Peptides against a protein of PDB entry 5H65. Designs and how they scored, part 47

Target 1, 294 residues: chain A of PDB entry 5H65
Amino acid sequence: QYLERTPLCAILKQKAPQQYRIRAKLRSYKPRRLFQSVKLHCPKCHLLQEVPHEGDLDIIFQDGATKTPDVKLQNTSLYDSKIWTTKNQKGRKVAVHFVKNNGILPLSNECLLLIEGGTLSEICKLSNKFNSVIPVRSGHEDLELLDLSAPFLIQGTIHHYGCKQCSSLRSIQNLNSLVDKTSWIPSSVAEALGIVPLQYVFVMTFTLDDGTGVLEAYLMDSDKFFQIPASEVLMDDDLQKSVDMIMDMFCPPGIKIDAYPWLECFIKSYNVTNGTDNQICYQIFDTTVAEDVI

## One batch from the design tools (peptide; aimed at target 1 V203 V272)

Design b2_p16_5_s2 (made by RFdiffusion4, then SolubleMPNN; from b2_p16_5, 8 letters changed)
Fold by OpenDDE base, seed 5:
Structure b2_p16_5_s2 (fold): chain B 294 residues (1-294), chain A 16 residues (1-16)
Amino acid sequence: as target 1 above (294 residues)
Amino acid sequence: SQEELQSLHETASSLE
């Protein structure tokens, strides 16, 4: 869609909602720390929430490890089970369930592992060797997802989370509904288990200045703006450096704003009620930074 | 094999 460039001074005088193409300098942005800008977004209830910290996950998995796996739930048509006893002082029992495809165990790089009683460290190490890992617990009649406060699926370094408010969890046997039990697409797994998957998003506020006016624009984007997935950036130092480089390019420290590069982007205006006052806000959309920057 | 998968699990977990 083609839009003519509009100066900020003109935009600031118009009613919402409208879409604009602008050319402006990034005077400043918030938050300054990258880890503070990455959030989880629910596509159903639209709530934003923080990505759990490692410390939070440690507590969840530690609590799960205090529960003894139920022998009655081991070795079903869906999975083969093995019990591993740790060699540490506690001697924890960890149950591993290897999901079968049509009664046959797939290769490790295609295998879904259900883990009961594992620590965060153990689970992460397993996710590097196997295609997919789901933390589970013994329910009354079947294995169940451990906790939606923790990832429902771990693939490599990617942690997939679900919305506690919108999800209606189903037992692990519902994975039988998946015809292909080798690829383990996160959305398919979520659907089978009654999970509404959360989306990783960059959330930032940009202060934009084109010399005619100044406005604040909200950025909520998963992978378009930086051409970097928000789902991977927290676990990859190189991706973090790339985002930092992009932000430093547009808003270089110790340099006057007149020397800043111009940012071309699309923004949309919308109305927000603040008490008795009507406020017009702006959001960046359908914008990608220049490829030569990344 | 299942035995191989179990061995991989034990190895990974022991490296804590």
Scores: peptide ipSAE 0.034, ipTM 0.703, DockQ to the pose 0.014
OpenDDE base, seeds 1, 2, 3, 4: peptide ipSAE 0.031, 0.032, 0.031, 0.030; ipTM 0.699, 0.693, 0.715, 0.675; seed 1 fails the geometry check

Design b2_p16_5_s3 (made by RFdiffusion4, then SolubleMPNN; from b2_p16_5, 8 letters changed)
Fold by OpenDDE base, seed 5:
Structure b2_p16_5_s3 (fold): chain B 294 residues (1-294), chain A 16 residues (1-16)
Amino acid sequence: as target 1 above (294 residues)
Amino acid sequence: SQQELQELDATARKLE
């Protein structure tokens, strides 16, 4: 893995693919806003997707809340059910299903809730108190995941998403295959339900300058570069501030590039063809910035 | 079991 440092001017003259170690200054980066740089990535089909906004989720859950829970699907060997009626004028039927472990209800902090007919606000509140929440709907023969456009699992402030393209959804009773019905590991839940989980990633473009040349490098990273999980940053103000501080350190506003600190990183080149145009692009890999804030 | 369910339900309802 060890590579000798190569100047950018030399790299710019070489064919792809190759790997390099570089030392350069971060002249600029895009996007500037952190929320624009966090995406969802499928490890199977490799599509990049936007993280759904609150407004998008509101619509999905509002639509789900218009459906009445099927009484025939309540109180199975897997879960005990309670039906709520909202006190507002319209009155909604909300089904809360408490998943049992070998027929025994666990403690609230280890309990998985299946929510049918809840709003985003209600679901988020429940996820802060209980271990895990899955938004569901009544299917023909069993409860089913509500919609892959929304989280398939919410744990505290973490929203877990699945790939629509690669997932083949299975009904809720498939959770019976899980031996441990207390920890509710996202990957295990996803596997049981036929979901390919999406990965939160930072997606940025860095303009690097070492004085010999200028190079644009693509960054797609989940937790290594900043030593901050992309899955947590959107819901944590302190983590957001940390990322901003790191970027401000390497690319301080109002300061000339001569005063910028040096960034050491690994980049790999690769070929991209757009019609008749051939282009060499670069991607940052296996790199951690010096400022380990966490 | 019924008591446990009632406790969980009560806990959940407090978050409405």
Scores: peptide ipSAE 0.295, ipTM 0.884, DockQ to the pose 0.012
OpenDDE base, seeds 1, 2, 3, 4: peptide ipSAE 0.033, 0.029, 0.041, 0.132; ipTM 0.757, 0.727, 0.781, 0.820

Design b2_p16_5_s4 (made by RFdiffusion4, then SolubleMPNN; from b2_p16_5, 8 letters changed)
Fold by OpenDDE base, seed 3:
Structure b2_p16_5_s4 (fold): chain B 294 residues (1-294), chain A 16 residues (1-16)
Amino acid sequence: as target 1 above (294 residues)
Amino acid sequence: SQEELQSLHETASKLE
């Protein structure tokens, strides 16, 4: 799309909604910490959620580990089951179900594991060896997803979450509907289990200044702005460094704004009602930061 | 939509 560049002073005088192309300096941004800027977004109900912390997951999985796997749900046409009893004082039961493809166990790098009673540490170890892991529990007639507060699918270091509001969970046997039981595409798994997958997004507020005016613009983006997936950044040190470098480039600490590079982006204005207050807000859209900063 | 933006704004405001 083509839009003529508009100075911020002119934008600030106009009614919403409108779209603009701007050239401005990033005076400041919030939040300053990268981990605080990564959220989970539902594409249907549009709720934003915090990414669960390790401590949150520990509690969920510890609670799940107190439940005993149901023997009658082991070894179905869909999966082969192995049971371990921990050698600690409590004797925790752990069940791992290896999902089969057409009755045949696939290679580890193609295999989906369903785990009952596993700790976060154990699940993470397994996710590094196998294609995917789903935390589950024994239901009345079938295995069920453990908790939507935890990942419904773990692939390597990527945790996939579902929306509690929009999801209508189905039992694990619905994975039978998947023709390909080797690739384990997250969207396909979600669909089979009645899950609306959440999207990782960068959520930030930019204070933009072009010398004619100052405005705050909201950024909610998954992978376009930084050309870095929000879904991967939390677990990848190199990606974190890259984002930090980009932000430091546009908003370098310890120097005056006059020396800041120019940022070209698209923003859209919109009306917001906050109680009795009606205001115009701005959102960044369809913008990728360039490596070559002019 | 306007409703979507309103919802996002309200939610984002609470999280910041």
Scores: peptide ipSAE 0.044, ipTM 0.603, DockQ to the pose 0.494
OpenDDE base, seeds 1, 2, 4, 5: peptide ipSAE 0.034, 0.034, 0.038, 0.035; ipTM 0.673, 0.684, 0.682, 0.673

Design b2_p16_6 (made by RFdiffusion4)
Pose (drawn by RFdiffusion4):
Structure b2_p16_6 (pose): chain A 289 residues (1-273, 279-294), chain P 16 residues (1-16)
Amino acid sequence: QYLERTPLCAILKQKAPQQYRIRAKLRSYKPRRLFQSVKLHCPKCHLLQEVPHEGDLDIIFQDGATKTPDVKLQNTSLYDSKIWTTKNQKGRKVAVHFVKNNGILPLSNECLLLIEGGTLSEICKLSNKFNSVIPVRSGHEDLELLDLSAPFLIQGTIHHYGCKQCSSLRSIQNLNSLVDKTSWIPSSVAEALGIVPLQYVFVMTFTLDDGTGVLEAYLMDSDKFFQIPASEVLMDDDLQKSVDMIMDMFCPPGIKIDAYPWLECFIKSYNVTQICYQIFDTTVAEDVI
Amino acid sequence: EEEDLKNLELNAQQES
């Protein structure tokens, strides 16, 4: 009834901060390599970070495999422990600690594992069969998180990371403070270990063109615009294909802008200290499947 | 790229 659209030339003449409903074509976008759009964002210190690569994580887990699990930290009231020996793996030993709920192991889909000396591949397989996995090492008096450079919790396809700057790391026995040992809410796990969780976000720069003007608008969201979780997309081939197709739909490579579909959206202007723009309250996924 | 990221960081600080 009152759906009206503001041309870009009118927006460029106005001061910030304001909000606009617009319709424009996506002339171009960054990043050209879409996997680089997935960033980690700390809600506490607002720092943006790269997600560690497989090679980075492999280094951490292999380095963890050189350390011997400490027998003194095995079989507590919090967890049952089991050590596996290996062959042709530089004498590696793998410790899996099964976390109990009131002195009883829960079902595998509710059971959290703590693992010393495991590979990324093994941890991912364990995450399919069990509720979740925390990579750990034998500290002086207690089990401790392996490294904040690695995920503090792997749950399903989501690798949860914490902020190195804002976190004050606590040892594993502090998991006793969790209300139960079956739900394993990632924010609750992070709080018990003194970790400030990082948030996954898609970060992209869109160049919008409606024929009256041109404008650069940022995309920064976890799951609204694509209806694809940023927290899951790096570990899910289907969700990656969906992002590829949506961006190929709005901005196909090689063909002209005349043939592109229109992008209906809101944008907000703001002062940085120059005026910048950002997409908000917008989804392409509701009308596109 | 760095500039864009810094801008987003500053905007997030302002909104907080």

Design b2_p16_6_s1 (made by RFdiffusion4, then SolubleMPNN; from b2_p16_6, 11 letters changed)
Fold by OpenDDE base, seed 3:
Structure b2_p16_6_s1 (fold): chain B 294 residues (1-294), chain A 16 residues (1-16)
Amino acid sequence: as target 1 above (294 residues)
Amino acid sequence: WQQKLDEIEQLLKQES
């Protein structure tokens, strides 16, 4: 879709909805802190959620650890189970279920662990040694996902979350529907368990200025704008540095805007109605800052 | 299997 470049002054006079190609300078952006710009977005209900903090997860897993694993749910055709009782004062019971592929225990790097009673620290460490970890609890008839407020799947350093509103959770035995029980593709796991996966997104507001006008444009992007996945940036210092460098490049501190580089991007206008007030808003789309805008 | 158990056991001991 070819769009002719339009000056901001002209855009500001037009009705929505429309799409534009623009060339403008990034006068400012918010939020300034990267960790504040990363959120979770539901592709179905479109709710935005904060990425849970470590402290939030600690509480969830601590609560989960107070529940005793049901011995009746141990060792099924799907998984082999082992239970440990910690030697600490509380005697916490931890159950780990090793998911099998066609009755065979896979290699660690291909193995999915279901864990009851694990701490965040334990789960994270396990996720680095095994393919992935699902925090679970003993349900009435089967293991079930522990809590959608926590990750439904942890792979390495990536936490996969599901939408509480849109998900209709199914029991763990539904993982049997997966033909390949070695790769543990997050979308496949989510589908099997009735989870609508949330998408990590960068959420920012850009103040754009091309000398003819100024407008604010909303950015909600997963991996195109920075060519960096929002899902990985929080756990990777190098990726964080890269994003910071990009933002500093377009909006360098301590210098005048006249010296800022030009940003070429696509924006779309849309109407927002808040009661009796009508407002035209703008959103950046289909834009990559590291490459030519397509 | 045993290796997996050992790894988990050691991890749990460290966290306890």
Scores: peptide ipSAE 0.221, ipTM 0.891, DockQ to the pose 0.012
OpenDDE base, seeds 1, 2, 4, 5: peptide ipSAE 0.216, 0.215, 0.218, 0.213; ipTM 0.889, 0.889, 0.889, 0.888

Design b2_p16_6_s2 (made by RFdiffusion4, then SolubleMPNN; from b2_p16_6, 11 letters changed)
Fold by OpenDDE base, seed 1:
Structure b2_p16_6_s2 (fold): chain B 294 residues (1-294), chain A 16 residues (1-16)
Amino acid sequence: as target 1 above (294 residues)
Amino acid sequence: WQKKLEEIETLLKQES
């Protein structure tokens, strides 16, 4: 519905919950670093998690590489298996399982790889040549997802994560339930494996000032605010530059706030209770940034 | 199949 613009001073006097249209300047925002603003959000339990660092993934995959693939789990109706022994000092074994579609090996761009013993570097390289990669380990009776602390699915440069709290993992043979074994839709893979997929979100706090008042508004958005997917920004330098340019435009460094452009957005108020203390908070919603003028 | 194996072997060789 249509909302008239409301000055911040008026908003600050009103009870929650309410929705507002505002025109304000972005005095400041936090966190300042883009990497810190990207989080993983569970749509079920609503917990926010940090995106794992490369170092964290290295450790996970290194640990996985210490385990020997179980030969009894190779070459099933679902996948064809091949094992390589690396030429490094340790003679690391890497098992790759090529998932078949109705018993037929698909083209590389349609092929899902299950990998045991691969390094992060190897997995990333393979994900650029094949459709998708799932890091796995040998379980008791079947291959299993390696670790939900790592991506359950890697497609190109996109790392798909699952919620440890909400997921009830199933063995890899449950991929048989997928009729289409060529497209490898992340949500379908997640469903088959009992994974609740996490969502990439931008998480920021904006300090907004329209000259009548100042308030802090929370931003949690996946792809609408910047018109840039949070899921892609960390792996794309151009997208990172775009976000930085947008933020610099609204909050230019070294310039007085009087010269800042106006930001038009929607905010909603909500109550937060902590014991006997009641606080009104604000969240940005249904907003896409565009070029604004002073 | 053979092509896929060769690609993987090449990648693994570079990493080892």
Scores: peptide ipSAE 0.199, ipTM 0.881, DockQ to the pose 0.011
OpenDDE base, seeds 2, 3, 4, 5: peptide ipSAE 0.197, 0.199, 0.198, 0.192; ipTM 0.879, 0.882, 0.880, 0.878

Design b2_p16_6_s3 (made by RFdiffusion4, then SolubleMPNN; from b2_p16_6, 9 letters changed)
Fold by OpenDDE base, seed 2:
Structure b2_p16_6_s3 (fold): chain B 294 residues (1-294), chain A 16 residues (1-16)
Amino acid sequence: as target 1 above (294 residues)
Amino acid sequence: WKEKLEALEKLLKQES
């Protein structure tokens, strides 16, 4: 719906909750580093989490590789299994399970691999060659997802994560419920395995100034604000550059704020209670800035 | 299957 433009000074005097259309300059923003602004958000419990670093994943997969694949769980109606023994000092065993579609092994570009005992490097290489990779471990009766602290699904350079709090993990055989075993849609895989998928989001705090007042507005957005998916930005240098350019445009370094471009956006106010302290906060919503840039 | 195995073997050998 259409909202009339409201000056910040007027907004600052009003009770929450309300929605506003504003025109303001971006005086500053936090965090300054793009990588720090990308988080994982649960749509159910609304918990924000950090995107795991490569080092974190290395540890998880190294720990997983210490366990030997269970021979009894190999070669089911759902998947064909192959075991490799590495020639390194540890003699690590790696199991790769190829998920079949109606008993037939799909093409590489349609293939889902379940990997047991793989390193991060190996998994990444596999995800570039095959459609999808799921890190797994041998459970008591079936293969199980390795760890929700690691991606439950890797497709190319995209890591899909699940919420530890909201997910009720089911065994790998539940992938049988998927009618289409070629496309491997992340949401479908998540549903089959009892995973609540996390969403990549940009999380930033904007200090907005329209000359009448100054307020801080919270930005939590997945792909609308920059017209760039938060899920892809960490692995794409061009997308990173684009976001940086947008932010530099609105908040150019070394230039006085008087010369900053105007930002038009929608903000909503909301109440936050911390003990006895009541605070009104603001969040940016339904705003796209890229249309003015691109 | 054969092609996939060959690809995997190649990848795994490179890492080991």
Scores: peptide ipSAE 0.170, ipTM 0.872, DockQ to the pose 0.011
OpenDDE base, seeds 1, 3, 4, 5: peptide ipSAE 0.111, 0.131, 0.110, 0.125; ipTM 0.854, 0.861, 0.854, 0.858

Design b2_p16_6_s4 (made by RFdiffusion4, then SolubleMPNN; from b2_p16_6, 7 letters changed)
Fold by OpenDDE base, seed 1:
Structure b2_p16_6_s4 (fold): chain B 294 residues (1-294), chain A 16 residues (1-16)
Amino acid sequence: as target 1 above (294 residues)
Amino acid sequence: MEQDYKNLEILLKQES
């Protein structure tokens, strides 16, 4: 889509909705801390929510670890089960269910593990070793997802979350609907279990200034703006550094705005109504960061 | 399966 550059002063006088191409300096942005800018977004209900902290997950898995695996649910056509009691002070019973592909155990790196009674640390180690892990609990008639407040699927360092509002959970046996029980694509797993997957997004507010005017623009983006996936950034120090470097480049601390580089981006205006008050807001879209020299 | 179980047990024991 071709758009001519429009100065901010002109944009500020126009009605919404409209799309613009702008060239402006990033005067400031919020939140300042990267971890605060990463959220989970539901594509269905559009709710934004915080990514659970490690402490939150610890509590969930601790609670799960207090439950005893149901012997009646072990060793089905879908999975083979191994249960043992830990030798720690708690004496937890841990069950690991190895999901089979057509009755045959796949390679370890392709095998989905269903875990009952595991701690966060244990689950993370297992996901690193075996790739795919689902925290589960014993339901009345089948294994069930442990809690949508925790990841429904952990693959390596990636935590996949589902929307509590939009999901209608189905029991673990519904994984039988998957023909290929080796790849464990998150979206396929979610579909089988009745989960609406949440999307990791960067959520930021940019204050943009082109010398003619100043406006705030909202950024909600998964992987385009920084060319870095929001789903991976929290668990990768190098990616975090990259994002920080980009932001520092466009908005260097301790430097006057006159020396800031120019940012070219697309913004769209939209109307927001709060009672009798009608406000025009702006959102960045279809933009990848690029440097421009002054 | 047996080897995988042993590997898991080792991992779990390290956490306990």
Scores: peptide ipSAE 0.100, ipTM 0.813, DockQ to the pose 0.011
OpenDDE base, seeds 2, 3, 4, 5: peptide ipSAE 0.044, 0.091, 0.093, 0.090; ipTM 0.750, 0.811, 0.812, 0.810; seed 4 fails the geometry check

Design b2_p16_7 (made by RFdiffusion4)
Pose (drawn by RFdiffusion4):
Structure b2_p16_7 (pose): chain A 289 residues (1-273, 279-294), chain P 16 residues (1-16)
Amino acid sequence: QYLERTPLCAILKQKAPQQYRIRAKLRSYKPRRLFQSVKLHCPKCHLLQEVPHEGDLDIIFQDGATKTPDVKLQNTSLYDSKIWTTKNQKGRKVAVHFVKNNGILPLSNECLLLIEGGTLSEICKLSNKFNSVIPVRSGHEDLELLDLSAPFLIQGTIHHYGCKQCSSLRSIQNLNSLVDKTSWIPSSVAEALGIVPLQYVFVMTFTLDDGTGVLEAYLMDSDKFFQIPASEVLMDDDLQKSVDMIMDMFCPPGIKIDAYPWLECFIKSYNVTQICYQIFDTTVAEDVI
Amino acid sequence: DESSLAKQLQDLSESW
């Protein structure tokens, strides 16, 4: 009834901060390599970070495999422990600690594992069969998180990361403070270990063109615009293909802008200290499947 | 903090 759209030339003449409903074509976008759009964002210090690569994580986990699990930290009231020996793996030993709920191991889909000396591949397989996995190492007096460079929790396809600057790391026995040992809410796990969780976000720069003007608008969201979780997309081939197709739909390579579909959205202007723009309250996924 | 975040977005856009 009252759906009206503001041309870009009118927006460029105005001061910030304001909000606009617009319709424009996506002339171009960054990043050209879409995997680079997935960033980690700390809600406490507002710092943006790259997600660690497989090679980075392999280094951490292989380095963890050189250390011997400490027998003194095995079989507590919090967890049962089991050590596996290996062959042709530089004498590697793998410790898996099964976390108990009131002195009883829960079902595998509710059971959290702590693992010393495991590979990324093994941890991912364990994450399918069990509730979740925390990479750990034998500290002086207790099990401790392996490294904040690596995920503090792998749950399903989501690798949860914490902020190195804002976190004050606590040892594993502090998991006793969790209300139960079956739900394993990632934010609750992070609080018990003194970790400030990072948030996954898609970060992209859109160049919008409606024929009256041109404008750069940022995309920064976790799961609204694509209806694809940023927290799951780097570990899910189908979700990656969906992102590829949506961006190919709005901005196909090689063909002209005349043939592109329109992008209906809101944008907000704001002062940085020059005026910048950002997409908000917008989804392409409701009308596109 | 909003300003710092906006500068980071600008830096990313330039680096890509």

Design b2_p16_7_s1 (made by RFdiffusion4, then SolubleMPNN; from b2_p16_7, 8 letters changed)
Fold by OpenDDE base, seed 5:
Structure b2_p16_7_s1 (fold): chain B 294 residues (1-294), chain A 16 residues (1-16)
Amino acid sequence: as target 1 above (294 residues)
Amino acid sequence: MQSQLLQQLQALSASQ
C-alpha cells in the first residue's frame, strides 16, 4: 500500500500504532562502531545477544580439547572417524568424524565434519576447506554438540549460533533424520539437533531530523537495509567498509546537517508500557538505503 | 579426503 510522506512534526503528535513514510536527515546514530551494532536475535524468545568474540571461542574450544574422544563412539553408520594426535607437549587427541550419506562419503565440498578436540584455529581452517563443521564432544551414548556458546555449525567464515534458552539439544545421531546429507542447510541441521538458530541482525538507533521535528527510530535488520548480510559483515573487511561508507554518506563527519543527504524510509510507531508510563517508540522497517545519493 | 584432513591438521600443529 502506498504511504504518503508525513512530516516528523505530524508523526510526533499521533497515537501508535501507525506506519509512515518519511524523508529525513540522519542527524546521528548509535552505536558508532559497526561491530557493536551486530547482534544475535532469537526468533522465539526475542532476546538479543552479543556475538561471541574470538577470545570467548578460544576458551570454549580449549576447554573442549581437554577431553579425550571416546573410542566407543567412533565409526558408526552415520560417520567414519579418524584420530589425530598433535605434536605438542600434551599430545592432544583430535577426532574427526566424516558424515556419510547412505553409507557413502560425499565429496569434500559437501562433507560435514564433526570435530572433537579441535582448537578455534584448527576448526576455522578446516571449515574453510571442507565446507561444513560441527564442534562436538563425546556424550554418554553418542556424540553431542560441544557448546551452544560456540557455533553449532561453521560454514566457511559463517558461524551459526543457537539459542540456549529455546533449544532442547539432541544427540548427533539425529542427523540421520536428514534425507540429504550433502547440502547441510543450517536450519535443517538445527531442527535435527533441536536447536533454535539465532539470527544475525544490525541493531542501531537513528536520530532523524526533517527540519520540522526530531525523532529516534530503532533499526533491527538482517540484510535488507544495507543489502549486506549481518551474518557476513563481521568476517569480511570489504563489507565492513561498505557499511561504514554508507553511514558516512548519510552522516558525514565534520559537515553541518544542512548538507546531509535525505534518507527516505518507512517507520512504524508502537507503544511501550513501563509501569504507568506509556511511551511511543519508532522502528524502521521495509527500507533499503539507496546507493546513489542526490 | 580423510588423509588430506589429517595432513592439514599435522601441518597446522607444526606451524604453531
Scores: peptide ipSAE 0.036, ipTM 0.766, DockQ to the pose 0.013
OpenDDE base, seeds 1, 2, 3, 4: peptide ipSAE 0.033, 0.033, 0.032, 0.032; ipTM 0.739, 0.739, 0.733, 0.736

Design b2_p16_7_s2 (made by RFdiffusion4, then SolubleMPNN; from b2_p16_7, 8 letters changed)
Fold by OpenDDE base, seed 1:
Structure b2_p16_7_s2 (fold): chain B 294 residues (1-294), chain A 16 residues (1-16)
Amino acid sequence: as target 1 above (294 residues)
Amino acid sequence: SLSQLLQQLQELSQSQ
């Protein structure tokens, strides 16, 4: 879409909604910490929530590990089950269910594990050896997802989360509806289990200044702005460094704004009503900054 | 142990 450049002073006088192309300097941004800028977003209810911390997950899995796997739910047509009793931790029982493809156990790189009673450490180690891991618990008649406060699917270092509000969980046997039980596409798994998957997003507020005016613009983006997936950045030091480098380039510490580079981006205005007060807000959209820098 | 579990799981999966 072609838009002429509009100075911020002109934008600030106009009614919403409108779209603009701007050239401005990034005076400041918030939050400053990358971890704080990564959120989970529901595409259905649009709720934003924090990415769970490791400590939060530890608690969830510790609680899950106090439950004994139900022997009646082991070794179904869908999966083969193995149980281990730990030598420590009062003989904790861990059940691992290997999901089969048409009755055949797949190779590790294609195999989905359902884990019952595992710790976060154990789950993470398994996710590095197998295609995917789902934390589960014994339900009344079937295995069930452990908790939507934890990942419903772990693939390598990627944790996939579901929306508690929008999801209507179904039992694990619903994975039978998947024709291909080797690739384990997160969206397909989510659909089978009645989960609305959350999206990782960068959420930031930019203070933009072009010398004619100053405005705050909201950024909510998954992978376009930095050309880095928000879903991967928290688990990859190199990606984190890249984001930091980009932000430092546009907003370098210790120098005056006059020396800052110009940022070209698209913003859209929109109306927000708080009681009797109408406010115009701005959001960055369809903007990529990494192509010109890296 | 966790090491034993991991080894057993790996062997089981790869042996088919």
Scores: peptide ipSAE 0.041, ipTM 0.780, DockQ to the pose 0.011
OpenDDE base, seeds 2, 3, 4, 5: peptide ipSAE 0.037, 0.038, 0.036, 0.037; ipTM 0.770, 0.771, 0.762, 0.766; seed 4 fails the geometry check

